# Peptides against a protein of PDB entry 6O8C, part 21

Target 1, 262 residues: chain A of PDB entry 6O8C
Amino acid sequence: VGLRYEKISLPKIHPRYDLDGDASMAKAVTGVVCYACRTASTLLLYQELMRKGVRWLVELVKDDYNETVHKKTEVVITLDFCIRNIEKTVKVYEKLMKVNLEAAELGEISDIHTKLLRLSSSQGTIESSLQDISSRLSPGGLLADTWAHQEGTHPRDRNVEKLQVLLNCITEIYYQFKKDKAERRLAYNEEQIHKFDKQKLYYHATKAMSHFSEECVRKYEAFKDKSEEWMRKMLHLRKQLLSLTNQCFDIEEEVSKYQDYT

## One batch from the design tools (peptide; aimed at target 1 Y188 Q192 Q199)

Design b2_p14_3_s1 (made by RFdiffusion4, then SolubleMPNN; from b2_p14_3, 4 letters changed)
Fold by OpenDDE base, seed 2:
Structure b2_p14_3_s1 (fold): chain B 262 residues (1-262), chain A 14 residues (1-14)
Amino acid sequence: as target 1 above (262 residues)
Amino acid sequence: ELEEIEEELEELLE
């Protein structure tokens, strides 16, 4: 789960003036920061897709919930109807007994009535479970998706663009250092510019790496961890809903066995 | 759109 990326670090920058070494160093730095830019973009994309997925999953689970509630309601109505019919039958048999007519089946009907009442009682437990699930899915609930909007990096942060600007500066210096290397020897003024650019390169590179690590990678990891935890909980909840649905079907099936007595 | 999101999510979760 999640994107894998390589840990990157800047090469050592030697303070000594060396045209060959500086060109090589600049090339390496360019590569590292380029990788950071691409990685940051990929990490951002991942998070955006996950946010879409989170929203989708929330809606899916809400639909599952509503379906379960609907099924539960249907079963309750059916069960109540059956109970009332059995109760009528019981009353008829009781009247027959009062007039000294044998009601051999009264015991059986009474047992059925008791069983139906027990099933009706179990509906209360299902209702409580559904209420719990509803509370968890509600705004501010334990399974709220607010974290998806808060955690991680966002396009509005412009992290990729910021890194790209730094990369552009670094790349320009690299190309200049490549030219400097080709000259083998620089005039005094050019040498001073080279030294100054080397300092700039170091500054830009350090800034880029810090930004990448602190604003891209760390936030991504936090988002990833939170998303994994949340997803696991949501999937578990969905399984709970399925279980409740199955319980409703089981009750419905059992009630159907007694329809002949109604 | 939802199916596409689902597919993308599955790929990301692998």
Scores: peptide ipSAE 0.020, ipTM 0.519, DockQ to the pose 0.009
OpenDDE base, seeds 1, 3, 4, 5: peptide ipSAE 0.006, 0.000, 0.005, 0.000; ipTM 0.407, 0.394, 0.408, 0.384; seed 1 fails the geometry check

Design b2_p14_3_s2 (made by RFdiffusion4, then SolubleMPNN; from b2_p14_3, 7 letters changed)
Fold by OpenDDE base, seed 4:
Structure b2_p14_3_s2 (fold): chain B 262 residues (1-262), chain A 14 residues (1-14)
Amino acid sequence: as target 1 above (262 residues)
Amino acid sequence: ELEELEKKLKELLE
């Protein structure tokens, strides 16, 4: 999903000395850079929240994994117990068959035994799936969350603060240009200062926009893209875990049908 | 703004 923001650009800066035009231009620049500051702050906040969400989701999925493993283990124990009991029964009936007794019952018990062994085999598949999931969640795995700490912008980068400093400089010049405009005409020295300030404004604005684009927006977009990809994979994995859990419950229910034979 | 961000995060996690 991500946050939507408007692409911003600096207004055209005319080289001609024009007090009215320069004041208007400076106002526009101030607005643009102000928007950049606010946007950068919002993008940073979003990323920080997403990082928290990522950590939360990782823990949630790990809990799901542990629950699935626990359930699987429970079913394996129950199933193995049932198999052992059935095998004992099979041996007894096989002995009876030697004296031509209980032939029909032996067939039924043998079929149950075969079915239980198939269920046991399916548990092996579940185990393999769980191992795969575990490997993916492990450090260095495909679903590791290390990217969340590396990608994007961070408070320590001081991007908002850097932009704010530039905005302050720009705003100061803008206010001066408003005063200059009000004077309608400047003396030679003041005119030269105005021209120099205009150049400074240009540099500050350019620096702000470059910083915003390269250090804020680009990194945010990279973070967003990675987060979306990772999130889809994690949610899919969670669904897989739930499916495996349900399979364990199904097996347990099936085994319970044969408990009277054990 | 924070509430909107939280909402978006929730949507991503659902």
Scores: peptide ipSAE 0.020, ipTM 0.588, DockQ to the pose 0.010
OpenDDE base, seeds 1, 2, 3, 5: peptide ipSAE 0.000, 0.020, 0.005, 0.018; ipTM 0.370, 0.568, 0.371, 0.579

Design b2_p14_3_s3 (made by RFdiffusion4, then SolubleMPNN; from b2_p14_3, 4 letters changed)
Fold by OpenDDE base, seed 2:
Structure b2_p14_3_s3 (fold): chain B 262 residues (1-262), chain A 14 residues (1-14)
Amino acid sequence: as target 1 above (262 residues)
Amino acid sequence: ELEELEEELEELLE
């Protein structure tokens, strides 16, 4: 689950002036920061896609909920109708008994009535469960998707662009160091510039790595963890809805057995 | 579009 990335670190930067070493170091730094840029972009993309997925899943589950509610309502209507018909039948048989006519089937009809009433009672439990699910899905509920907008990194943060700017600066210094290396020896002024650029490179690299670690990786990990937890809960909720739907179908099937008595 | 998103989500969850 989630994107895998390699932990990166900057190479050691030696303070000593060394044209060969500095060029090699600069190359390595460029590579590391380049990787950070690409990784940051990938992590951002992942989060954006996940946010879309979250929104999609919310709508899907809401649809499932509505379908379940609809089915439940249908079953309630059918069940109530059946109960009323059975009650009418019971009354007829009771009247027959009052006039001393034997009603051998009265007991059976009464038992059916009792069973139907029990089924009707079970609808209350289903309703309560649906209400609970609705509350969890509601704005501010336990399964609200507000975290998806708050956690992680966003395009508006411009993290990739910020890193890219730093990478560009580092890359320029690297190419200069490559040229310096080719010269084998620099004049005094050029040497001083080289030393100054080395300090700049260190500054940019450190800034890039800090930004990457703190603003990209850490936030991504937090988002990932939250998304996994939320997703698991949503999938569980969807299973609950399916279970409730099945219960409604079971009740409907049982009611159908007694339609001959209505 | 929804199917595409579902597929993408599945890939992301792997």
Scores: peptide ipSAE 0.021, ipTM 0.537, DockQ to the pose 0.009
OpenDDE base, seeds 1, 3, 4, 5: peptide ipSAE 0.000, 0.000, 0.015, 0.020; ipTM 0.354, 0.335, 0.504, 0.560; seeds 1, 3 fail the geometry check

Design b2_p14_3_s4 (made by RFdiffusion4, then SolubleMPNN; from b2_p14_3, 7 letters changed)
Fold by OpenDDE base, seed 2:
Structure b2_p14_3_s4 (fold): chain B 262 residues (1-262), chain A 14 residues (1-14)
Amino acid sequence: as target 1 above (262 residues)
Amino acid sequence: ELEELEKKLEELLK
């Protein structure tokens, strides 16, 4: 789950003036920071897509919830209707007994009535479960998606752009170092500029790597972990809703067996 | 659109 990326580190930067070594080092640094830029972009994209997915899943689960509630309500109405009809039948048989007419079927009808009442009681449990699910999905609930907006990196952070600026500076120095290498020997002033640029390169590279690690990677990992946990819980909740729906269907089926007595 | 998002989500969860 999630994007895999390679851990990157800066090459060692030697303080000694060496045109060949400095060019090689600068090339390596450019490569590393370039990778950081691309990786940061990919990590951002992943998070944005995941946020869309989160929103989609929330709506999906809400729809599932509403459908389950609707089905439950339908079953309750049907069950109540059946109960009332059975109760009427029971009353008729009781009246027959009062006039000393044998009602051999009264026991059977009474048993059916008892079973229906039990089914009606089970609806209360389903209702409680639905209420629990509703509370979890509600704003501020345990399955709220507020974390998706808070955790991780966002386009507004401009992390990729910040890294790109640093990369541009580093790349420019690299190309200069490549030219310096080709000269084999620099004049005093050019040498001093080279040394100064090397310090700048080090500064930019360090800044880029710190930014990448602290503002991109760490936040991404936190987002990833949170998303995985949340997703698992949401999927479990969806399964729970399905179970409740099935229970409603089971009750409906059982009620249908007694329709002949109504 | 939802189907596309679902597919993307599945890919991301791999």
Scores: peptide ipSAE 0.022, ipTM 0.522, DockQ to the pose 0.009
OpenDDE base, seeds 1, 3, 4, 5: peptide ipSAE 0.015, 0.014, 0.021, 0.020; ipTM 0.457, 0.460, 0.645, 0.546

Design b2_p14_4 (made by RFdiffusion4)
Pose (drawn by RFdiffusion4):
Structure b2_p14_4 (pose): chain A 256 residues (1-92, 99-262), chain P 14 residues (1-14)
Amino acid sequence: VGLRYEKISLPKIHPRYDLDGDASMAKAVTGVVCYACRTASTLLLYQELMRKGVRWLVELVKDDYNETVHKKTEVVITLDFCIRNIEKTVKVVNLEAAELGEISDIHTKLLRLSSSQGTIESSLQDISSRLSPGGLLADTWAHQEGTHPRDRNVEKLQVLLNCITEIYYQFKKDKAERRLAYNEEQIHKFDKQKLYYHATKAMSHFSEECVRKYEAFKDKSEEWMRKMLHLRKQLLSLTNQCFDIEEEVSKYQDYT
Amino acid sequence: ELEEAEEELEEALE
């Protein structure tokens, strides 16, 4: 979804010299830049938080991985150990009652369990190579896409907002005077141009740098999330597959 | 345009 904010544009700046109009205009412009500035700050927060989160989530899946491999090895030393019971040089030269019967069916399941465990390790390694630092789930898009604190985009907007704010405050004063001396009228007309210049610069900067890069980060994250949930589903299927093996071995562990 | 407006401001101040 991303941040739901309203897209607010600069009002039309009429060219006449009008102390009342210019004051009202400057106030409206300052407001729009504040919204743009404040919104630009939140966008940066959402990115910075997203990145802190993706970093953390990746490490958590690594814990879910390590937890699973810890049990896969924990169970193998039971399979290979309980196979050493019913399938060693102890269990099974002509013989008819030497145990080749209904227990041989369990030895068959335990052979298929030990072998099926083989491809578990093959798939388990494949996900480790995606969770690895250089793998295809590395959060490299996170540090490339979008804006950063080092970009100083908010304080760049803030510098322009200050210029605009100072002019608005002066335009209030001018409106209060109802008439401007000669030089002051001219300076006021120039500041009106400066105000428009600063505002359009701040607005276009907000659009082409903050929002554009934010949306690019937003789409990269939706793409990366699909890959993440896809891996998590697989790792989970491997975890359950172990508890299954533990379950089907904990039955045959108790013999007579 | 802003430079032209500054020149006009200088002329006007003179």

Design b2_p14_4_s1 (made by RFdiffusion4, then SolubleMPNN; from b2_p14_4, 4 letters changed)
Fold by OpenDDE base, seed 1:
Structure b2_p14_4_s1 (fold): chain B 262 residues (1-262), chain A 14 residues (1-14)
Amino acid sequence: as target 1 above (262 residues)
Amino acid sequence: SLEEIEKELEELLE
């Protein structure tokens, strides 16, 4: 889902000299840029938290993988042991038949042997699936988290600080415009200064908004999109691991049914 | 069990 923020835009800056209007405009601009600063900070924080979460999830899934591998290994050992025992049993019954002893159970044991071999064969599929998962989780794999370090905004970008500098400049002009408004009328020289400051305000504001949009919002959106996609894939992978684990348990249960014959 | 079967077989072959 990501963070929700309001779309902001600068108010119209009228070229006309108007002390009341200019003060009001400057106030509005200050507010907008202030919001941009705060929003940029929030977006940055979110991304940093998400990066931490990504790292955590990677470790969690790796743990799940290891557990699944462990379970699979356990089942393989058990299954192989059972197969060996059944094979010995088959040989014993075959010897009995050679001495003209009827072994009605030979057929049943042979069937069990066949079933166990099938189960053993299925382990190969599980192994292949685990290998695939491992490859995906590898540093060069499709589920690598390298994107988390590359995408989005970072503290080192100093976006918030840059915006704050611009905000400070804007705020200074705003306070001057408040004073100018209080004077109701300015002398010629002061009027000219006011006009120049208004231009400066415009440039600072425009720069701030451009920076906010291009360096903060846009990059955040890209990060968000990638994070959502990656997260879905990781959760799906975790589900796959669980499925594989369950398959191992199912096989183990089946093997346990035949242990009486070993 | 396998052991029981083996034992039985040994007895029969004696």
Scores: peptide ipSAE 0.000, ipTM 0.324, DockQ to the pose 0.002
OpenDDE base, seeds 2, 3, 4, 5: peptide ipSAE 0.000, 0.000, 0.000, 0.000; ipTM 0.314, 0.313, 0.317, 0.309

Design b2_p14_4_s2 (made by RFdiffusion4, then SolubleMPNN; from b2_p14_4, 4 letters changed)
Fold by OpenDDE base, seed 1:
Structure b2_p14_4_s2 (fold): chain B 262 residues (1-262), chain A 14 residues (1-14)
Amino acid sequence: as target 1 above (262 residues)
Amino acid sequence: SLEEAEEELQKLLE
């Protein structure tokens, strides 16, 4: 589950000239845009941490894969060795039967040989599964982590810095409006400046909120969705690897039961 | 075992 954030909106800006109201409005706008800056920073940090986590998980799963391949190889060697020994034993017993020895043991050994051959055939299925997993983990595979570098927001986008610049402009106007409020009445020229600053405030605030929504929040949500989907697939793959490993152990255990006949 | 079978075979061939 990703970071939760509150949906924010700008307060209503009234066109009427009111020193007290304008100061209060400017304060509220400053607060909203400040929250947007902080939220954007937090969302960026989360994504960067997730990217590191994704890379780490890829390496972990690759290690698991290599271990599984190693175990599979070991089992194949052991199984093949056991099969060869059983085949030699079968040949010896066949020769003994030609001199009228009892065939009771030959039947049992032959059954073991058949079982071992079936186990050997199952190794082919394990191999194909491992190859499939390898292909999925490859750079062009379905579980590639290229999306982590493409989706979401990045430090290079400088979204936080852009929002901070707008916040600084808004804050400056807010402080001026506080001073204007303290004067209680402004001269005509100062009143006109106040009105122009109010328009600038609206412009900066609108720009900040649009940037926050379109470039920060939207992209973050896309990243979050992709990351969740990818993570589920990776966890499933890891379970598949574990299953294959367990199959190898099961085969090894079964083969060990027949080593007494070699 | 293979070893036992081989020993038996050797005894029969002698």
Scores: peptide ipSAE 0.009, ipTM 0.414, DockQ to the pose 0.002
OpenDDE base, seeds 2, 3, 4, 5: peptide ipSAE 0.009, 0.009, 0.008, 0.008; ipTM 0.413, 0.400, 0.402, 0.395; seeds 2, 3, 5 fail the geometry check

Design b2_p14_4_s3 (made by RFdiffusion4, then SolubleMPNN; from b2_p14_4 with A5I A12L)
Fold by OpenDDE base, seed 2:
Structure b2_p14_4_s3 (fold): chain B 262 residues (1-262), chain A 14 residues (1-14)
Amino acid sequence: as target 1 above (262 residues)
Amino acid sequence: ELEEIEEELEELLE
């Protein structure tokens, strides 16, 4: 789960003036920061897709919930109807007994009535479970998706663009250092510019790496961890809903066995 | 759109 990326670090920058070494160093730095830019973009994309997925999953689970509630309601109505019919039958048999007519089946009907009442009682437990699930899915609930909007990096942060600007500066210096290397020897003024650019390169590179690590990678990891935890909980909840649905079907099936007595 | 999101999510979760 999640994107894998390589840990990157800047090469050592030697303070000594060396045209060959500086060109090589600049090339390496360019590569590292380029990788950071691409990685940051990929990490951002991942998070955006996950946010879409989170929203989708929330809606899916809400639909599952509503379906379960609907099924539960249907079963309750059916069960109540059956109970009332059995109760009528019981009353008829009781009247027959009062007039000294044998009601051999009264015991059986009474047992059925008791069983139906027990099933009706179990509906209360299902209702409580559904209420719990509803509370968890509600705004501010334990399974709220607010974290998806808060955690991680966002396009509005412009992290990729910021890194790209730094990369552009670094790349320009690299190309200049490549030219400097080709000259083998620089005039005094050019040498001073080279030294100054080397300092700039170091500054830009350090800034880029810090930004990448602190604003891209760390936030991504936090988002990833939170998303994994949340997803696991949501999937578990969905399984709970399925279980409740199955319980409703089981009750419905059992009630159907007694329809002949109604 | 939802199916596409689902597919993308599955790929990301692998």
Scores: peptide ipSAE 0.020, ipTM 0.519, DockQ to the pose 0.009
OpenDDE base, seeds 1, 3, 4, 5: peptide ipSAE 0.006, 0.000, 0.005, 0.000; ipTM 0.407, 0.394, 0.408, 0.384; seed 1 fails the geometry check

Design b2_p14_4_s4 (made by RFdiffusion4, then SolubleMPNN; from b2_p14_4, 4 letters changed)
Fold by OpenDDE base, seed 1:
Structure b2_p14_4_s4 (fold): chain B 262 residues (1-262), chain A 14 residues (1-14)
Amino acid sequence: as target 1 above (262 residues)
Amino acid sequence: SLEEIEEELEKLLE
C-alpha cells in the first residue's frame, strides 16, 4: 500500500474579466498548485525511504542466505561423517559373517546406511535450490534492486523546486488580483495588465499541473507498482530460505538418531 | 559403537 493522495485538478478559468471572480480563481489555483508542491515532496520522500528499505531488505535476505548455506554445510559434514562410520560398521559385520558368526544387526545397519544415503541425495536438491536463490539475488538476477534506482522520481530531478517556481509566479499574480479586487474598478491600462496576468496565471498553472501529473505522480505510481512486486518476491524468497533451513534441521535430527551406531 | 565392534571382532579373530 503506497501513499494516499487526493486527486487534484485546476478550477475552471473563465475568460470573462471579473475582479472578484479572478481573485477567487487565483486563490483556488494557488491552493491547488501549493498542494501539488507538497504532494510532490511527500511522494519523493516516500520513494527515497523505500529505496533505503529495499537496500536494507537485500542485505537482510543475503544474511539469511548465508546462514542457510552455513547450516547446510554443517549438515553435510555431519551426514558424511555418519555415512563413513556406518560403512565401516557394515564392513566389520561382513567380516563377522565370514567367520560364521550370525550378525542379525547387519540388516538393520544396512537399512540405516540406505536411509543416510537417501538423506545425502536430498542435500543435492537443497544445494540446487540455494544456487537458484543465489542467482536470483545476483546483480543480474531477477531480484536485483536496480529498478529502485531507475524508477520513480529522484531529488536530482528537482521536481519540487520547479513546481515551487511556478507556484511563486502564481502567488504573485494572486496577490495582485487581491489588490485589484480591492480597487473595485481599474483604469483601462490596469485592466489590460490584469487580463495579461490572468493569461500568465493560466499558463503557469497548466504547466505546473502537467509537470505534477506526468513527472511526479505517474513515475511514483510506476515505482510503487514495481516496489510492491519486488517486495512480495523477496519475502517469498525469504520464506523459501527458511524452509530450506528447516529441512536441514530435519535432516540433522534424523542423523542424530543413528549416531549411536557410529 | 564402532570401536566396540572392532574390538570384539579382533578378539574373535585371535
Scores: peptide ipSAE 0.000, ipTM 0.352, DockQ to the pose 0.002
OpenDDE base, seeds 2, 3, 4, 5: peptide ipSAE 0.000, 0.000, 0.000, 0.000; ipTM 0.341, 0.342, 0.341, 0.333

Design b2_p14_5 (made by RFdiffusion4)
Pose (drawn by RFdiffusion4):
Structure b2_p14_5 (pose): chain A 256 residues (1-92, 99-262), chain P 14 residues (1-14)
Amino acid sequence: VGLRYEKISLPKIHPRYDLDGDASMAKAVTGVVCYACRTASTLLLYQELMRKGVRWLVELVKDDYNETVHKKTEVVITLDFCIRNIEKTVKVVNLEAAELGEISDIHTKLLRLSSSQGTIESSLQDISSRLSPGGLLADTWAHQEGTHPRDRNVEKLQVLLNCITEIYYQFKKDKAERRLAYNEEQIHKFDKQKLYYHATKAMSHFSEECVRKYEAFKDKSEEWMRKMLHLRKQLLSLTNQCFDIEEEVSKYQDYT
Amino acid sequence: DLPEIELTEEDFEP
């Protein structure tokens, strides 16, 4: 979804010299830039937080991986150990009562369990190579896409907002005077141009640098999330597959 | 005294 904010544009700046109109205009422009500035700050927060989160979530899946491999090895030393019971040089030269019967069916399941465990390790390694630092789930898009604190985009907007704010405050004073001396009138007319210049620069900066890069980060995250849930589903299927093996071995562990 | 400044619509176009 991303941040739901309203898109607010600069009002039309009429060219006449009008102390009342210019004051009202400057106030409206300052407001729009504040909204743009404040919104630009939140966009940066959502990115910075998204990053802190993706970094953390990747490490948590690594814990879910290590937890699973810790049980896969924990169970193998039971399969290979309980196979060493019913399938060693102890169990099974002509013979007819030497145990080749209904226990041989369990030895068959245990052989298929030990072999099926083989491809578990093959798939388990494949997900480790995606969780690895250079793998295809590395959060490299996270440090490339979108804006950063080092970009200083908020304080760049803030510098322009200050220019615009100082002018508005002066335009209030001018409105109060109802009439401007000669030089002051001219200076006021120049400041009106400066105000428009600063505002359009701040607005276009917000659009082409903050929002454009933010949306690019937003789409890269939706793409990366699909990959992540896809891997998490696979790792989970491998975890359950182990508890199954543990369950089907903990039955045959108790013999007579 | 400062020169007079004429404001036009072109000054306030993007």

Design b2_p14_5_s1 (made by RFdiffusion4, then SolubleMPNN; from b2_p14_5, 4 letters changed)
Fold by OpenDDE base, seed 2:
Formats: sequence, structure tokens, C-alpha cells
Structure b2_p14_5_s1 (fold): chain B 262 residues (1-262), chain A 14 residues (1-14)
Amino acid sequence: as target 1 above (262 residues)
Amino acid sequence: MLPEVVLTEEDFEE
């Protein structure tokens, strides 16, 4: 869920000297750039929160992985123990093979042994899957969170501060234009200053909007896209881990059925 | 320290 921001554009700046129009324009520009500052701050905050979330999710998935590995190990031990016991039983029955009943029992035990060996072979697949997951979660793996540090905007970029500086300059000009408007008519020198300030305002505003668009919005969108992709992959991986865990439980349950024969 | 000019909505209603 990305932050929705409205596309902002600068009002049209008329080249004509008009104290009323210039004050109104300056007000509008100030508003737009102010919105850009606030939006940039919000976008930055979102990204920082997402980075925290990413780190948290990585740790969570690592914990899930470790739990799955632990469960797998437990099942392997149990299974191996069961196999060894069944093998001993098979050997005993092979030595006793004196009565037809024993032959039937031997057949049953032998079948159990075969089933257990099949279960044991499935552990290899689980192990391979766990290894794949481990490789993906490892530093430099496909699901590494390095992108979270590279993509997007960061507090160190000082984008909000840069925009704020420009906003301050624009605001100052706006307040001057309010005063100029109140005077209704300016002397020649003051008029020239007003015209010059209008150019400055335009320059600052354009710079602010360019910076906002290129350094804040664009980078945010890249971060957002990357985060969504990564999150989807991580959630899928977590589901895979859950599946593997369930497979371990299934094997454990199956083994438990044969423990009475050991 | 540049004064943080916090423009409030009131500044835009005139």
C-alpha cells in the first residue's frame, strides 16, 4: 500500500507586471511548494517505516527458517531411530523364520521398512528446499534487503531541508508581494525589484518542483515498486517454509504409526 | 537558523 500523493503543478506565471496577480500567483506557488515539502517528508517517513518493516520481516522469516530446520532435524532423528529399530526387528524375524505367522509378520515389517526408507528419501527433497531458501535469504541472495538501503530517499539526502530552503525563499517573496499589492503602486526602483523577485520566485519554484519530482517522487516510486516485488517474494518464501514444516509434521505423524512395531 | 516558516491554512485564506 503506497502513499497516494496528488500530482502538483506550478500555476502559470504571467510575464505581465501586475501587483494583484503577482501576489496571488506567489501565494499559489507558496502553497504548491509547501505541499511538496510536506509530501516529501511523508514519502520519506513511509520509506523509513518500510525499511524497518523489511528488517523485521527478514528476521521473522529467518526465525521461521530456523524453526523449520529444527523440526526437520527432529524428524530425521526420529525417523532414523525408527528405521534402525525396524531393521533390528527384521533381522530377528529372519532368524526365527520357523512358523508361517512369523513370515507374515516379517512381510509386514519389511513393508514398513520400505515405507520408512521412502520417507527418509523425501527428507532429501526437504533438505534441498531448505538449502535453496537459505541461499535466497543469505547475504547477497535474491531476497537480500540491500535494495532497501539503496533505493528511495534517505534522511541523509536532506531533500526535505533543501525544499524547505526554497520554500523559505519563495515565502519571503510572497510576503513582499503582499506588501507590494497593498501599496497599489510602486516606484520605479521598487517595481524593478518586484520584477526581479518574480523571476527569483519562478526560479526557486521550478527548482523545488524539479527536485521534488526527480529526487523525491521518482525515487519513492522506485522504492515502492522494489518493495512490493520483494515483499511478494518474501511472503511466498514464508509460505514455502510453512509447507516444508507441514511436510515434516506429516512425516512425523506417519512415523508415529509405525512406532508400535519398534 | 532560518526561521521555520510554517505556513498554516490561515495564511492562504486572505
Scores: peptide ipSAE 0.022, ipTM 0.581, DockQ to the pose 0.029
OpenDDE base, seeds 1, 3, 4, 5: peptide ipSAE 0.018, 0.018, 0.017, 0.017; ipTM 0.585, 0.607, 0.527, 0.524; seed 3 fails the geometry check

Design b2_p14_5_s2 (made by RFdiffusion4, then SolubleMPNN; from b2_p14_5, 4 letters changed)
Fold by OpenDDE base, seed 5:
Structure b2_p14_5_s2 (fold): chain B 262 residues (1-262), chain A 14 residues (1-14)
Amino acid sequence: as target 1 above (262 residues)
Amino acid sequence: MLPEVVLTEEDFED
């Protein structure tokens, strides 16, 4: 489950000169941008943790794959050995039949041979499935983790630091507006400075919120969506590997029943 | 060095 964050918006900035209103507005803006900074940091941390999780899961699935391949190889060797032995036995019995001996036993051995050949054919399907899985896990495959390095936000982007710079500018203006409010009335020149600072506040706030929305939130959501999709596919692939492993065990068990005839 | 004013949620409830 992705991090839940509250949708934040800037308060309405009124063009009217009002020392009390402007101080209150500046306080609210400072709060919103401060929340954006904290949220951006949290979103970044979440993504970094998820990237670690992705790498861990890739290695786990690779281990599962290698184990399945090993088991498949073991079963193939056993099955091939059993087939070769039964074929030798069939040839011996065919020679004996020329002397009218043991026709019933030859029929049974021939049936076993047919069953073993069917099992051998199923190994081809398992091999094809393993090759498909390998291709999907390979670099450039459908389940490659390259997206985890490309999508989302990264520490190198310095988004939190950029937002913090804007927050510092906004906070400075807020503190000035708090002082202006305490004066109750400003001289003409101070009033003009206050009006200019209000415009600067608006500029910094808008820039901060735009940066937060476009460079933090949007990229995080894209990363989250891609992560969820990829995780679902990886879990499905892991189930497929388990299924293939079980099929190998089933074949091994079936072959063991015929080893007494070889 | 401007002190990193970490504004907490408490700073806005008042």
Scores: peptide ipSAE 0.020, ipTM 0.587, DockQ to the pose 0.030
OpenDDE base, seeds 1, 2, 3, 4: peptide ipSAE 0.019, 0.011, 0.016, 0.019; ipTM 0.539, 0.566, 0.574, 0.554

